# Peptides against a protein of PDB entry 4Z5W, part 33

Target 1, 305 residues: chain A of PDB entry 4Z5W
Amino acid sequence: IPDVFLELNKLWYFSAQSNLFNGEMPRSLSNSRSISLLSLRNNTLSGQIYLNCSAMTNLTSLDLASNSFSGSIPSNLPNCLRLKTINFAKIKFIAQIPESFKNFQSLTSLSFSNSSIQNISSALEILQHCQNLKTLVLTLNFQKEELPSVPSLQFKNLKVLIIASCQLRGTVPQWLSNSPSLQLLDLSWNQLSGTIPPWLGSLNSLFYLDLSNNTFIGEIPHSLTSLQSLVSKENAVEEPSPDFPFFKKKNTNAGGLQYNQPSSFPPMIDLSYNSLNGSIWPEFGDLRQLHVLNLKNNNLSGNIP

## One batch from the design tools (peptide; aimed at target 1 D186 G256)

Design b2_p17_2 (made by RFdiffusion4)
Pose (drawn by RFdiffusion4):
Structure b2_p17_2 (pose): chain A 291 residues (1-233, 242-249, 256-305), chain P 17 residues (1-17)
Amino acid sequence: IPDVFLELNKLWYFSAQSNLFNGEMPRSLSNSRSISLLSLRNNTLSGQIYLNCSAMTNLTSLDLASNSFSGSIPSNLPNCLRLKTINFAKIKFIAQIPESFKNFQSLTSLSFSNSSIQNISSALEILQHCQNLKTLVLTLNFQKEELPSVPSLQFKNLKVLIIASCQLRGTVPQWLSNSPSLQLLDLSWNQLSGTIPPWLGSLNSLFYLDLSNNTFIGEIPHSLTSLQSLVSKPDFPFFKKGLQYNQPSSFPPMIDLSYNSLNGSIWPEFGDLRQLHVLNLKNNNLSGNIP
Amino acid sequence: SPSGYIISYDPNPSLSP
């Protein structure tokens, strides 16, 4: 990509995604005062990601995903004070999230999916301090690590939480109850154990719950039949393993408890869930009748 | 077949020269 961005001082939107571009991002792009939306994803771009946050005061959305970049996660990113959305997926950082991210107050959406992020314990202790974070994707990282149960963790305004296919040990942590506005929860494809916590049924905005492919035991909590959003009625897309979904509400309401060791019966009170589109209880130890 | 999980990238993007 040519280094001509000093000359293009009115450019607020640049999208070069899904091309064959290689090499580093030109430094002038890293200094662009006018750039707001930048999408370079799905190229062969490489090198240490550099962004001058004193210079890029209009940067609001950054998508460098699925590229050949290496090095660390830039620690100066919280200083890009208008930056609201970062898609860093499929960049092999082989690194931890910098501590400075606890100061990233403009951040509302973050994806490190399949990015070789280590130490979920430190990553979550840091990111809980981003007060405006509404969506977090940590899928395909933290391999075989433990999902921290430390009760001090609070993600208050969190709407979407996805940490799948990390083979995470531990249980569904109670501190998730500190995210009362949670809409979409995906903990699937992990090594999670224990029972399914009844407090999940207390999440009034939750419409999508994917606990599939874990080691969960015990009963289906009765509170799931009283889930409010299941009983009664911005750009950074998601892919389901790939089918594209543009926003969290693009996912039909679902309960997927499949591929666990769950026991007991199916509650008749599930009939109360009139807004439920998908119920997947396959590959469990469930017994009794079908209500 | 196992149930799916959500990711934030296109695993098979179409690329232009």

Design b2_p17_2_s1 (made by RFdiffusion4, then SolubleMPNN; from b2_p17_2, 7 letters changed)
Fold by OpenDDE base, seed 2:
Structure b2_p17_2_s1 (fold): chain B 305 residues (1-305), chain A 17 residues (1-17)
Amino acid sequence: as target 1 above (305 residues)
Amino acid sequence: SPPGFLVSYDENPVLTP
């Protein structure tokens, strides 16, 4: 990418995604005063990520996903006072979340999916201080770590939580009950154990639940048949989506199905590929908005209602 | 195989119609 952005003093949106750009980010781009939305995802850009936050005062969205960047996560990003959305997916950092992210009050949407992030306990302890955080994607990190169940963790404004395919151990964390606005939860493809907690059915905005491919045991909690978002349509508040899409991947190498917004997901309960027992509750019939109920590959018995 | 999991990247996405 040429170093010409000093002359582009009116440039508000720069999208150069899905090209063949290589080399480092231009210094003039890292110092752009005008740019609000920057997307360079799916290129071959390299070097260290550096942004001059004192110059980049209009930066609101940053998508650098699927690039060959190296080095540390930029600890100065919280100084970009208008920065709301960050997609750093598939950048190999081999790092922990910087402690400076405790001060990241502008942050609304963050993805580090498949970014070689380590120490989930530290990551969640830091990110809980981001009071405006609504979307958090941490899939394909924290390999074989334990999902912390610390009740003091609070994500009050969290709407989308995705921590899939980490081989995480532990249970469904009780601190999620402190996120009453949660709409989408994906904890699939882990080694989570114990029972599915009944308090999940109290998350009145939860329309997409994926707990598939874990080691959950016991009965399906009856409270899932009373998920208010799946009973009635009345509360579908269109909320501002993150500036990055989601992809449902069958594996790391397969092409994923693209979803531009969380609202584009079919209303779903996926509990498949666990060790759940007992019956299928007939009251699942009350979930008039449910599109997908996946209970396959469990130890369920009795009659299909 | 189990259903897929969610990420925020794909180099070769399948577009939903």
Scores: peptide ipSAE 0.551, ipTM 0.909, DockQ to the pose 0.425
OpenDDE base, seeds 1, 3, 4, 5: peptide ipSAE 0.534, 0.539, 0.478, 0.501; ipTM 0.839, 0.906, 0.835, 0.835

Design b2_p17_2_s2 (made by RFdiffusion4, then SolubleMPNN; from b2_p17_2, 8 letters changed)
Fold by OpenDDE base, seed 2:
Structure b2_p17_2_s2 (fold): chain B 305 residues (1-305), chain A 17 residues (1-17)
Amino acid sequence: as target 1 above (305 residues)
Amino acid sequence: SPPGFLVSYDENPVLTA
C-alpha cells in the first residue's frame, strides 16, 4: 500500500480488504486525521501494528484481521478516543491483553479470534472495565486454561460473547448472570463441565445459545423453555452491530457461513455433544421463535415431545 | 462431527469476483 494518505485529508472510509497487499501499513495511514473506518482484512500485511491515536482522532473502526502482523498488541489503542470496533482475528500475537485496555471506554466490539491470546483470567479482568463493550470474540485462544468463575466479573452491557474452541475447563460462569442484555453466547468446543445453570433461562434477550461439544452433565434446565426472546418476537431495536462479520466454522479448514450481524443468526439452542440426561421438556414447544434445537449426542431419554 | 463454532474471520475468503 503506497504511503500517500497525507494527501487524502478527506478520506473517511478506506477498505482494501481481500487483496494481495503486502509489506507494512503505511505510516501516513497510521497518522490519518480523517479516517473513521479502516479495513485491511485478509491481506499479507506485516510488521508491528502502530496507530498514532493523537493524530487518528476520527478512527472509529479498525479491521486488520487475517494479516501477517507481528509483535505486541498496541497498548496505546485506548488513546484512540472514538475507536469502537477492533478486529484483530487471526493475527498471531502470543500475548496477553494490555492493562491499558482497562481505560478503553470507547470500545464496543472486540475480536481476538485465533490470535494466540493468553491468560483468560487477566483478559476478562481487564475487559470488564470496558463499560461500553457489547461484543467480545475470543475463540481459539487460551488453550486449556480455566474459564474464571469469579462472581465479581461484570460485563453489564455485553450482548455477544463468543469464547469457543479454547479447550477451556471449568463451568458456565456465574458472572454471566450479570449480563442481562446478553443475546448470543457461544462457549462451544471447550471442556466445560458441571450442569447447565438454570439462571441462563433468565437472560431474557438470549436467542442464540451454543454450549455444544463440552462435558456438561445433568438435566437440561427447564428454565430454557421460558427464554423470553424465543417465546415472543422481541422488537429488538437493531442496535449497531460490530463492523466485522461473524463466521460459523464447521471445520478448521472450511470456509464459514457468514453472518453480517448478530440479528442474522437463527434463534438457536445447541446443547449437542454433551453428557446431558433426562427428558426433553415438552415446554420447548413454547419457544415459537426457535429455529434450531440441537440436542443430539447426549444421554437424553424418555419421549420426544 | 460436532456443529461448528463462531469466529470473526474467514479461512477461505471468497474474493467476490
Scores: peptide ipSAE 0.561, ipTM 0.837, DockQ to the pose 0.658
OpenDDE base, seeds 1, 3, 4, 5: peptide ipSAE 0.556, 0.536, 0.528, 0.518; ipTM 0.838, 0.900, 0.823, 0.831

Design b2_p17_2_s3 (made by RFdiffusion4, then SolubleMPNN; from b2_p17_2, 9 letters changed)
Fold by OpenDDE base, seed 2:
Structure b2_p17_2_s3 (fold): chain B 305 residues (1-305), chain A 17 residues (1-17)
Amino acid sequence: as target 1 above (305 residues)
Amino acid sequence: EPPGFLVSYDENPVLTA
């Protein structure tokens, strides 16, 4: 990418996604005063990520995903006072979340999916201070770590939590009960154990639940048959979607189905590929908004209602 | 095969020319 952005003093939106751009991000771009949305995902950009937050006063969205960037996570990003959305997916950092992210009050959506992030305990302890954080994607990190269950963790405004395919140990963390606005939870493809907690059915906005491919045992909580979002069409106020899409991978190597916003997900309960027992509750018939109920590959018994 | 999981990137970006 040429270093000509000084001349583009009115540039508000720059999208150069899915091209063949290589080399470093231009210094003039890292100093752009006008840019609000920057997306350079799906390129071969390299070097260290650097943004002059004192210059980039209009920056609201940053998508650098699927590039060959190296080095540390930029610890100065919280100084970008309008920066709401960050997609750093598929950038190999081999790092922990910077402590400076405790101060990241503008942050609403963060993805580090497949970014070689380490120390989930530290990451969650830091990110809980981001009071405006609504979307958190941490899939394919924290390999074989334990998912913290510390009840003091608070993500009060969290709408979307995705921590899939980490081989995480532990249980469904009780601190999620402190996220009453949670709409989408994906903890699939881990080594989570124990029972599915009944309080999960108290998350009235939860319309997409994926706990598939874990080691959960016991019965399906009857409280899941009373998930309010699946009983009635809440007029979900279309909260501002993250500026990055989601992809549901079918397997580790396949291209995913693209979902542009959380509201594009079909209402779903996926508990498949666990060790759940007991019956299928007839009251799942009360979930009139449910599109997908996946209970396959469990130890369930009795009659299909 | 287990169902898929969610990410924020495409591994096979169809370069729609």
Scores: peptide ipSAE 0.581, ipTM 0.848, DockQ to the pose 0.700
OpenDDE base, seeds 1, 3, 4, 5: peptide ipSAE 0.581, 0.570, 0.530, 0.505; ipTM 0.850, 0.844, 0.836, 0.842

Design b2_p17_2_s4 (made by RFdiffusion4, then SolubleMPNN; from b2_p17_2, 8 letters changed)
Fold by OpenDDE base, seed 1:
Structure b2_p17_2_s4 (fold): chain B 305 residues (1-305), chain A 17 residues (1-17)
Amino acid sequence: as target 1 above (305 residues)
Amino acid sequence: SPPGFLVAYDENPVLTP
């Protein structure tokens, strides 16, 4: 990418995604005062990510996903006072989330999907201070770590939490009960154990629950049959609209199905590939908005209602 | 095989020529 952005003093939106750009981000781009939305996703850009936050005063969205950037996560990003959305998916940082992110009050949507992020305990302890954080995607990180169950963790405004395919140990953390606006939870493809907690059914906005491919035991909590978002249409809470798409990967090697918004997900309960026992509750029939109920490959018994 | 999981990236971006 040429170093010409100093001349583009009115450039508000720059999208150069899905090209063959290589090399480093041009210094003039990293110092742009005009740019609000920057997307360089799906290129071969390299070097260290550096943004001059004192210059980039209009930056609201940053998508650098699927590039060959190296080095540390930029610790100065919280100084970009208008920065709401960050997509750093598929950038191999091999790092922890910077402590400076405790001060990231503008942050609403963050993705580190498959970014070699380490120390989930530190990551969640830091990110809980982001009061405006609504969407958090941490899939394919923290390999074989323990999902912290510290009750003091609090994500008040969290609507979308995706921490899939981390081989995480532990239980469904009780601190998620402090996120009453949670709409989408994906903790699939981990090594989570214990029972599915009944308080999940108290998350009145939860319309998409994926706990598949874990080691959960016990009965399906009856409270899941009373998820209000799946009983009635009226609970259309304001949707988080991150500036980055989601993809459902069916296979590790296949392209995912693209979802542009969380609302594009079919209302779903997926508890498949666990060690759940007991019966299927007849009251799942009350979930009139439910599109997908997946209970396959468990130890369930009795009649199908 | 287990069902899929969610990510926020495309593995096979269609590069427009």
Scores: peptide ipSAE 0.473, ipTM 0.826, DockQ to the pose 0.843
OpenDDE base, seeds 2, 3, 4, 5: peptide ipSAE 0.471, 0.452, 0.459, 0.455; ipTM 0.821, 0.821, 0.812, 0.814

Design b2_p17_3 (made by RFdiffusion4)
Pose (drawn by RFdiffusion4):
Structure b2_p17_3 (pose): chain A 291 residues (1-233, 242-249, 256-305), chain P 17 residues (1-17)
Amino acid sequence: IPDVFLELNKLWYFSAQSNLFNGEMPRSLSNSRSISLLSLRNNTLSGQIYLNCSAMTNLTSLDLASNSFSGSIPSNLPNCLRLKTINFAKIKFIAQIPESFKNFQSLTSLSFSNSSIQNISSALEILQHCQNLKTLVLTLNFQKEELPSVPSLQFKNLKVLIIASCQLRGTVPQWLSNSPSLQLLDLSWNQLSGTIPPWLGSLNSLFYLDLSNNTFIGEIPHSLTSLQSLVSKPDFPFFKKGLQYNQPSSFPPMIDLSYNSLNGSIWPEFGDLRQLHVLNLKNNNLSGNIP
Amino acid sequence: SRLPPSTELGGGIQTAD
């Protein structure tokens, strides 16, 4: 990508995604005062990611995903004070999230999916301090680590939480109850154990729950039949493993408890869930009748 | 009988194809 961005001082939108571009991002792009939307995803771009946050005061959305970059996660990123969305997926950082990210108050959407992020314990203790974070994708990182149960964790405005295919040990942590506005929860494809917490049924905005492919035991909590959003009625897309979904509401309402060790019966009160599109209880130890 | 949970990586919701 040519180094001509000093000359293009009115450029607020630049999208070069899904090409064959390689090499580093030109430094002038890293200094662009006017750039607001930048999408370079799906190229062969490489090197340490450098962004001058004193210079890029209009940067609002950054998508460098699925590229050949290496080095660390830039620690100066919180200083890009208008930056609201970062898609850093499929960049092999082999690193932890910098502590400075506790100060990233403009951040509303973050994806480190399949990015070789280590230490979910430190990563979540940091990111809970980003007060405006509404969506977090940590899928395919933290391999075989423990999902922290530390009760001090609070993600208050969190709408979407996805940490799948990490093979996480531990239970569904109670501190997730500190995210009362949670819409979409995906903990699937992990080593999670214990029982399914009844408080999940207390999440009034939750319409999509993927607990599939874990080691969960015990009963289906009765509270799931009283889930409010299941009973009654921005750009950074998601892929389901790939089928694209543009926003969290693109996912039809779902309960997927499949591929666990769950026991007991199916509650008749599930009939109260009139807005439920998908119910997947396959590959469990469930017994009794079908209501 | 039932099948155990998968131990392979790659499933779930992601942000890239």

Design b2_p17_3_s1 (made by RFdiffusion4, then SolubleMPNN; from b2_p17_3 with R2T Q14H A16T D17E)
Fold by OpenDDE base, seed 4:
Formats: C-alpha cells, structure tokens, sequence
Structure b2_p17_3_s1 (fold): chain B 305 residues (1-305), chain A 17 residues (1-17)
C-alpha cells in the first residue's frame, strides 16, 4: 500500500480487504486524521501494528483481520477515543490482552478470533472494565485453559459472547448471569463440564445458544423452554452491529457461512454432542420463534414430544 | 463420549473466513 494517505485528507472510508497487499501498513495511514473506517482484512500485511491515536481522531472501526502482523497487541488503542470496533482475527499475536484495555471506554465490539491470545482469566478481568463492550469474540484462543468462574466478573452491556473452539475447561460461569442483555452465546467446541445452569433460561434476550461439542451432563434445564426471546417476537432493538462479519464454521477447514449481523443468525438452541440425559421437555413446543433445536449426539431418552 | 477428533477443532462462530 503506497504511503500517500497524507494527501487523502478527506478519506473517511478505506476498504482494501481481500487483496494481495504486503509489507507494513503505510505510516501516513497510521497517522490519518480523516479516516473513520479502516479495513485491511485478508491481506498479507506484516510488521508491528502501530496506530497514532493522537492523529487518528476520527478512527471508529479497525479491521486488520487475516494479516501477517506480528508482535504485541497495540497497548495504545484505548487512546483512539472514537474507536468502537476492532477485528484482529487471524493475527498471530501470541500475547495477552494489554492492561491498558481496562480504559477502553469507546470499545463496543472486539474480535480476537484465532489470534493466539493467552490467559483468558486476565483477558476477561481486563475486558470487563470496557463498559460499552457489547460484542466479544475470542474463538480459537486460550487453548486448554480454564474458563474463569470468578463471580466478580461483570459484562453489564454484553450482547454477543463467542468463545468457541478453545478447548476450555470448567463450567458455564455464573458471572454470565450478570449479562441480562445477552443475545448470542457461543461456547461450542470446548471441554466445558458440569450441568447446564438453569439461570440461562433467565436471559430474556438470548435467542442463540450454542453449547454444542462440550462435556455437559445431566438434564436439559427446563428453564430453557421459557426463553422469552424464543417464546415471543420482542421488538429486536436495532442495535448497531459490529462492522465485521461473523462466520459459522463446522471446523477449521470448512468454509464458514457468513452472517453480516448477529441478528442474521437463526434463533437456535444447540446442545448437540454432549452427555445430556433425561427427556426432551414438551414445553420446547412453546418456543415459537425457535428455528433450530439441535439435541443430537446426547444420552437423551423417553419420547420425542 | 469420545472427544471430537482434533481435526474437528475450530468449529463455532468466527470473524474471518
């Protein structure tokens, strides 16, 4: 990418995704005062990610995903006072989330999907301080770590939590009950154990639940048959979606189905590939908005209602 | 239940293709 962004003093949106750009990000781009939306996703850009947040005063969205960037996560990003959306997926950081992210009050949507992030306990402890954080994607990180169950963790405004394919141990953490606005939860492809907690059915906005491919035991909580968002069409508040798309994958090698917004996901309960027992509750018939109920590959018995 | 083979890792929702 040429170093000509100083002359482009009116450039508000720059999308150069899915090209063959290599080398470092141009210094003039890292200092752009005009740019609001920057997407360089799916290139071969390299070097350290550096943004001059004091210059980049209009930056609201940053997508650097699927690049060959190296080094640490830029600790100065919280100084980008308008930066709301960050996609750093498929950047191999091999790092922890910077402590400076405790101060990241502009942050609304963050993805580190497949970014070799380490220490989930520190990551969640830091990110809970992001008061405006609504979307958090941490898929394919924290390999074989334990999902922290610390009751003090609080994501008050969290709407989308995705921590799939981490081989995480532990149980469904009770601190998620402190996220009453949660709409989408994906904890699939982990090693989570114990029972599915009944308080999940109290998440009135939860329309998408994926707990598939875990080691959950016991009965399906009856409270899941009373998920309000799946019983009735509540007026989905048109919340600003993150500026990055989502991709539902079956595995690392499968092409993902693209979803441009969290609301584009079908209303779903996926509990497949666990060790759940007992019966299917007939009251699943009350979930009139449910598009997908996946209970396959469990130890369920009795009659199908 | 056998853990899914290591080749099936990487399921779920991602933010990249």
Amino acid sequence: as target 1 above (305 residues)
Amino acid sequence: STLPPSTELGGGIHTTE
Scores: peptide ipSAE 0.505, ipTM 0.838, DockQ to the pose 0.605
OpenDDE base, seeds 1, 2, 3, 5: peptide ipSAE 0.466, 0.443, 0.449, 0.458; ipTM 0.815, 0.801, 0.800, 0.808

Design b2_p17_3_s2 (made by RFdiffusion4, then SolubleMPNN; from b2_p17_3 with R2T Q14L A16V D17E)
Fold by OpenDDE base, seed 4:
Structure b2_p17_3_s2 (fold): chain B 305 residues (1-305), chain A 17 residues (1-17)
Amino acid sequence: as target 1 above (305 residues)
Amino acid sequence: STLPPSTELGGGILTVE
């Protein structure tokens, strides 16, 4: 990418995604006062990520995902006072979330999907201070760590939480009950154990639940048959989606289906590939908005209602 | 009661790319 962005003093949106750009980010781009949306996703850009947040006063969205960047996560990003959306997916950082992210009050959407992020306990302890954080994607990180169950963790405004394919141990953390606006929860492809907690059915906005491919035991909580968002249409929260796409992959190496918005996900309960027992509750029939109920590969018994 | 169909979309990994 040429170092000409100093002259582009009116450039508000720069999208150069899915090209063959290599080398470092131009310094003029990292100092752009005009850019609001920057997407360089799916290139071969390298070096350290550096943004001059004091210059980049209009930056609202940053997508650098699927590049060959290296080094630490830029600790100065919280100084980008308008920065809402960050996509750092598929950047191999091999790092922890910076402590400075405690002050990241502008942050609304964050993805580190497949970014070799370490220390989930520290990450969640830091990110809970991001009061405006609505979307958090941490898939393919924290390999074999324990999902913290610290009751003090609070994500009050969290709507989308995806921590899939981390091989995480532990149980469904009770601190998620402090996220009453949660719409999408994906904890699939982990090593989570214990029972599915009944309080999940109290998440009135939860329309997408994926707990598949874990080691959950016991009965399906009857409270899941009363998920209000799946009973009635009234809770369609029109909220601004993150500026990054989601992908649903059958395998880590497969091409994924692209979803531009979390609202484009079909209403779903996926509890497949666990060790759940007991019967299928007939009251799942009351979930009139439910498109996908996946209970396969469990120890369920009785009649199918 | 008619349960909603199990679709092949279940059990997929949600990522951002």
Scores: peptide ipSAE 0.347, ipTM 0.765, DockQ to the pose 0.229
OpenDDE base, seeds 1, 2, 3, 5: peptide ipSAE 0.341, 0.249, 0.291, 0.118; ipTM 0.771, 0.737, 0.756, 0.737; seeds 1, 2 fail the geometry check

Design b2_p17_3_s3 (made by RFdiffusion4, then SolubleMPNN; from b2_p17_3 with R2T Q14L A16T D17E)
Fold by OpenDDE base, seed 4:
Structure b2_p17_3_s3 (fold): chain B 305 residues (1-305), chain A 17 residues (1-17)
Amino acid sequence: as target 1 above (305 residues)
Amino acid sequence: STLPPSTELGGGILTTE
């Protein structure tokens, strides 16, 4: 990418995604006062990520996903006072979340999907201070760590939580009950154990639940048959989606199905590939908004309603 | 860790990449 962004003093949106750009980010780009949305996703950019937050006063969205950046996560990003959305997916940091992210009050959407992030306990302890955080994607990180159950963890405004394919141990953490606005929960492809907690059915906005491919035992909580968002249409929360797309990848090497917004996900309960027992509740028939009920590969018995 | 073969194990992994 040429170092010509100083002359582009009116450039508000720069998208150069899915190209063959290599080398470092131009210094003029890292100092751009005009850029609000920056997407360089799916290139071969390298070096350290550095943004001059004192210069980049209009930066609201940053997508650097799927690049060859190295080094630490930029600790100065909280100084980008308008920065709301960050996609750092598929950047191999091999790092912890910076402590400075406790002060990241502008942050609304964060993805570190497949970014070799370590220490989930520290990450969640830090990110809980991001009061405006609505979307958190941590898929393919924290390999074989324990999902913290610390009751003090609070994500009050969290709407989308995706921590899939981390091989995480532990149970469904009770601190998630403190996220009453949660719409999408994906904890699939972990080693989570215990029972599915009944309080999940109290999450009135929860329309997408993926607990598949874990080691959950016991019965399906009857409270899941009363998920209000799946009973009635009334809770269509028109909230600003993250500026980055989601992908449902079947394989690491396969192109995923792209979803531009979390609302594009079909209303779903996926509890497949667990060790759940008991019957299928007939009251799942009350979930008139449910598009996908996946209970396969469990120890369920009785009649199918 | 390789993602398990998608065809048999049902469900895709949600990512932003």
Scores: peptide ipSAE 0.485, ipTM 0.815, DockQ to the pose 0.251
OpenDDE base, seeds 1, 2, 3, 5: peptide ipSAE 0.463, 0.443, 0.455, 0.448; ipTM 0.815, 0.802, 0.810, 0.805; seeds 1, 2 fail the geometry check

Design b2_p17_3_s4 (made by RFdiffusion4, then SolubleMPNN; from b2_p17_3 with R2T Q14H A16V D17E)
Fold by OpenDDE base, seed 4:
Structure b2_p17_3_s4 (fold): chain B 305 residues (1-305), chain A 17 residues (1-17)
Amino acid sequence: as target 1 above (305 residues)
Amino acid sequence: STLPPSTELGGGIHTVE
């Protein structure tokens, strides 16, 4: 990418995704005062990610996903006072989330999907201080770590939590009950154990639940049959979606289905590939908004209602 | 025989293809 962004003093949106750009990000781009939306996703850009947040005063969205960047996560990003959306998916950091992210008050949507992030306990402890954080994607990180169950963790405004394919151990953490606005939860493809907690059914906005491919035991909580968002069409508040798409994969080898917004996901309960027992509750018939109920590959018994 | 959970890591939702 040429170093000509100083002259482009009116450039508001720059999308150069899915090209063959290599080398470092141009210094003039890292100092752009005009740019609001920057997407360089799916390139071969390299070097350290550096943004001059004091210059980049209009930066609201940053997508650097699927690049060959190296080094640490830029600790100065919280100084980008308008930066809301960050997609750092598929950047191999091999790092922890910077402590400076405790101060990241502009942050609304963050993805580190497949970014070799380490220390989930530190990551969640830091990110809970992001008061405006609504979307958090941490899929394919924290390999074989334990999902922290610390009751003090609080994501008050969290709407989308995705921590899939981490081989995480532990149980469904009770601190998620402190996220009453949660709409989408994906904890699939982990090593989570114990029972599915009944308080999940109290998450009135939860329309998408994926707990598939875990080691959950016991009965399906009856409270899941009373998920309000799946019983009735509540007016889905059109919340600003993150500026990055989502991709649902069935496995490593499957192409991802693209979803441009969290609301584009079908209303779903996926509890498949666990060790759940007992019966299917007939009251699942009350979930009139449910599009997908996946209970396959469990130890369920009795009659199908 | 409980088929071992397919160790195919990488399912779920991502923000990249």
Scores: peptide ipSAE 0.474, ipTM 0.803, DockQ to the pose 0.768
OpenDDE base, seeds 1, 2, 3, 5: peptide ipSAE 0.464, 0.448, 0.474, 0.454; ipTM 0.811, 0.793, 0.811, 0.803

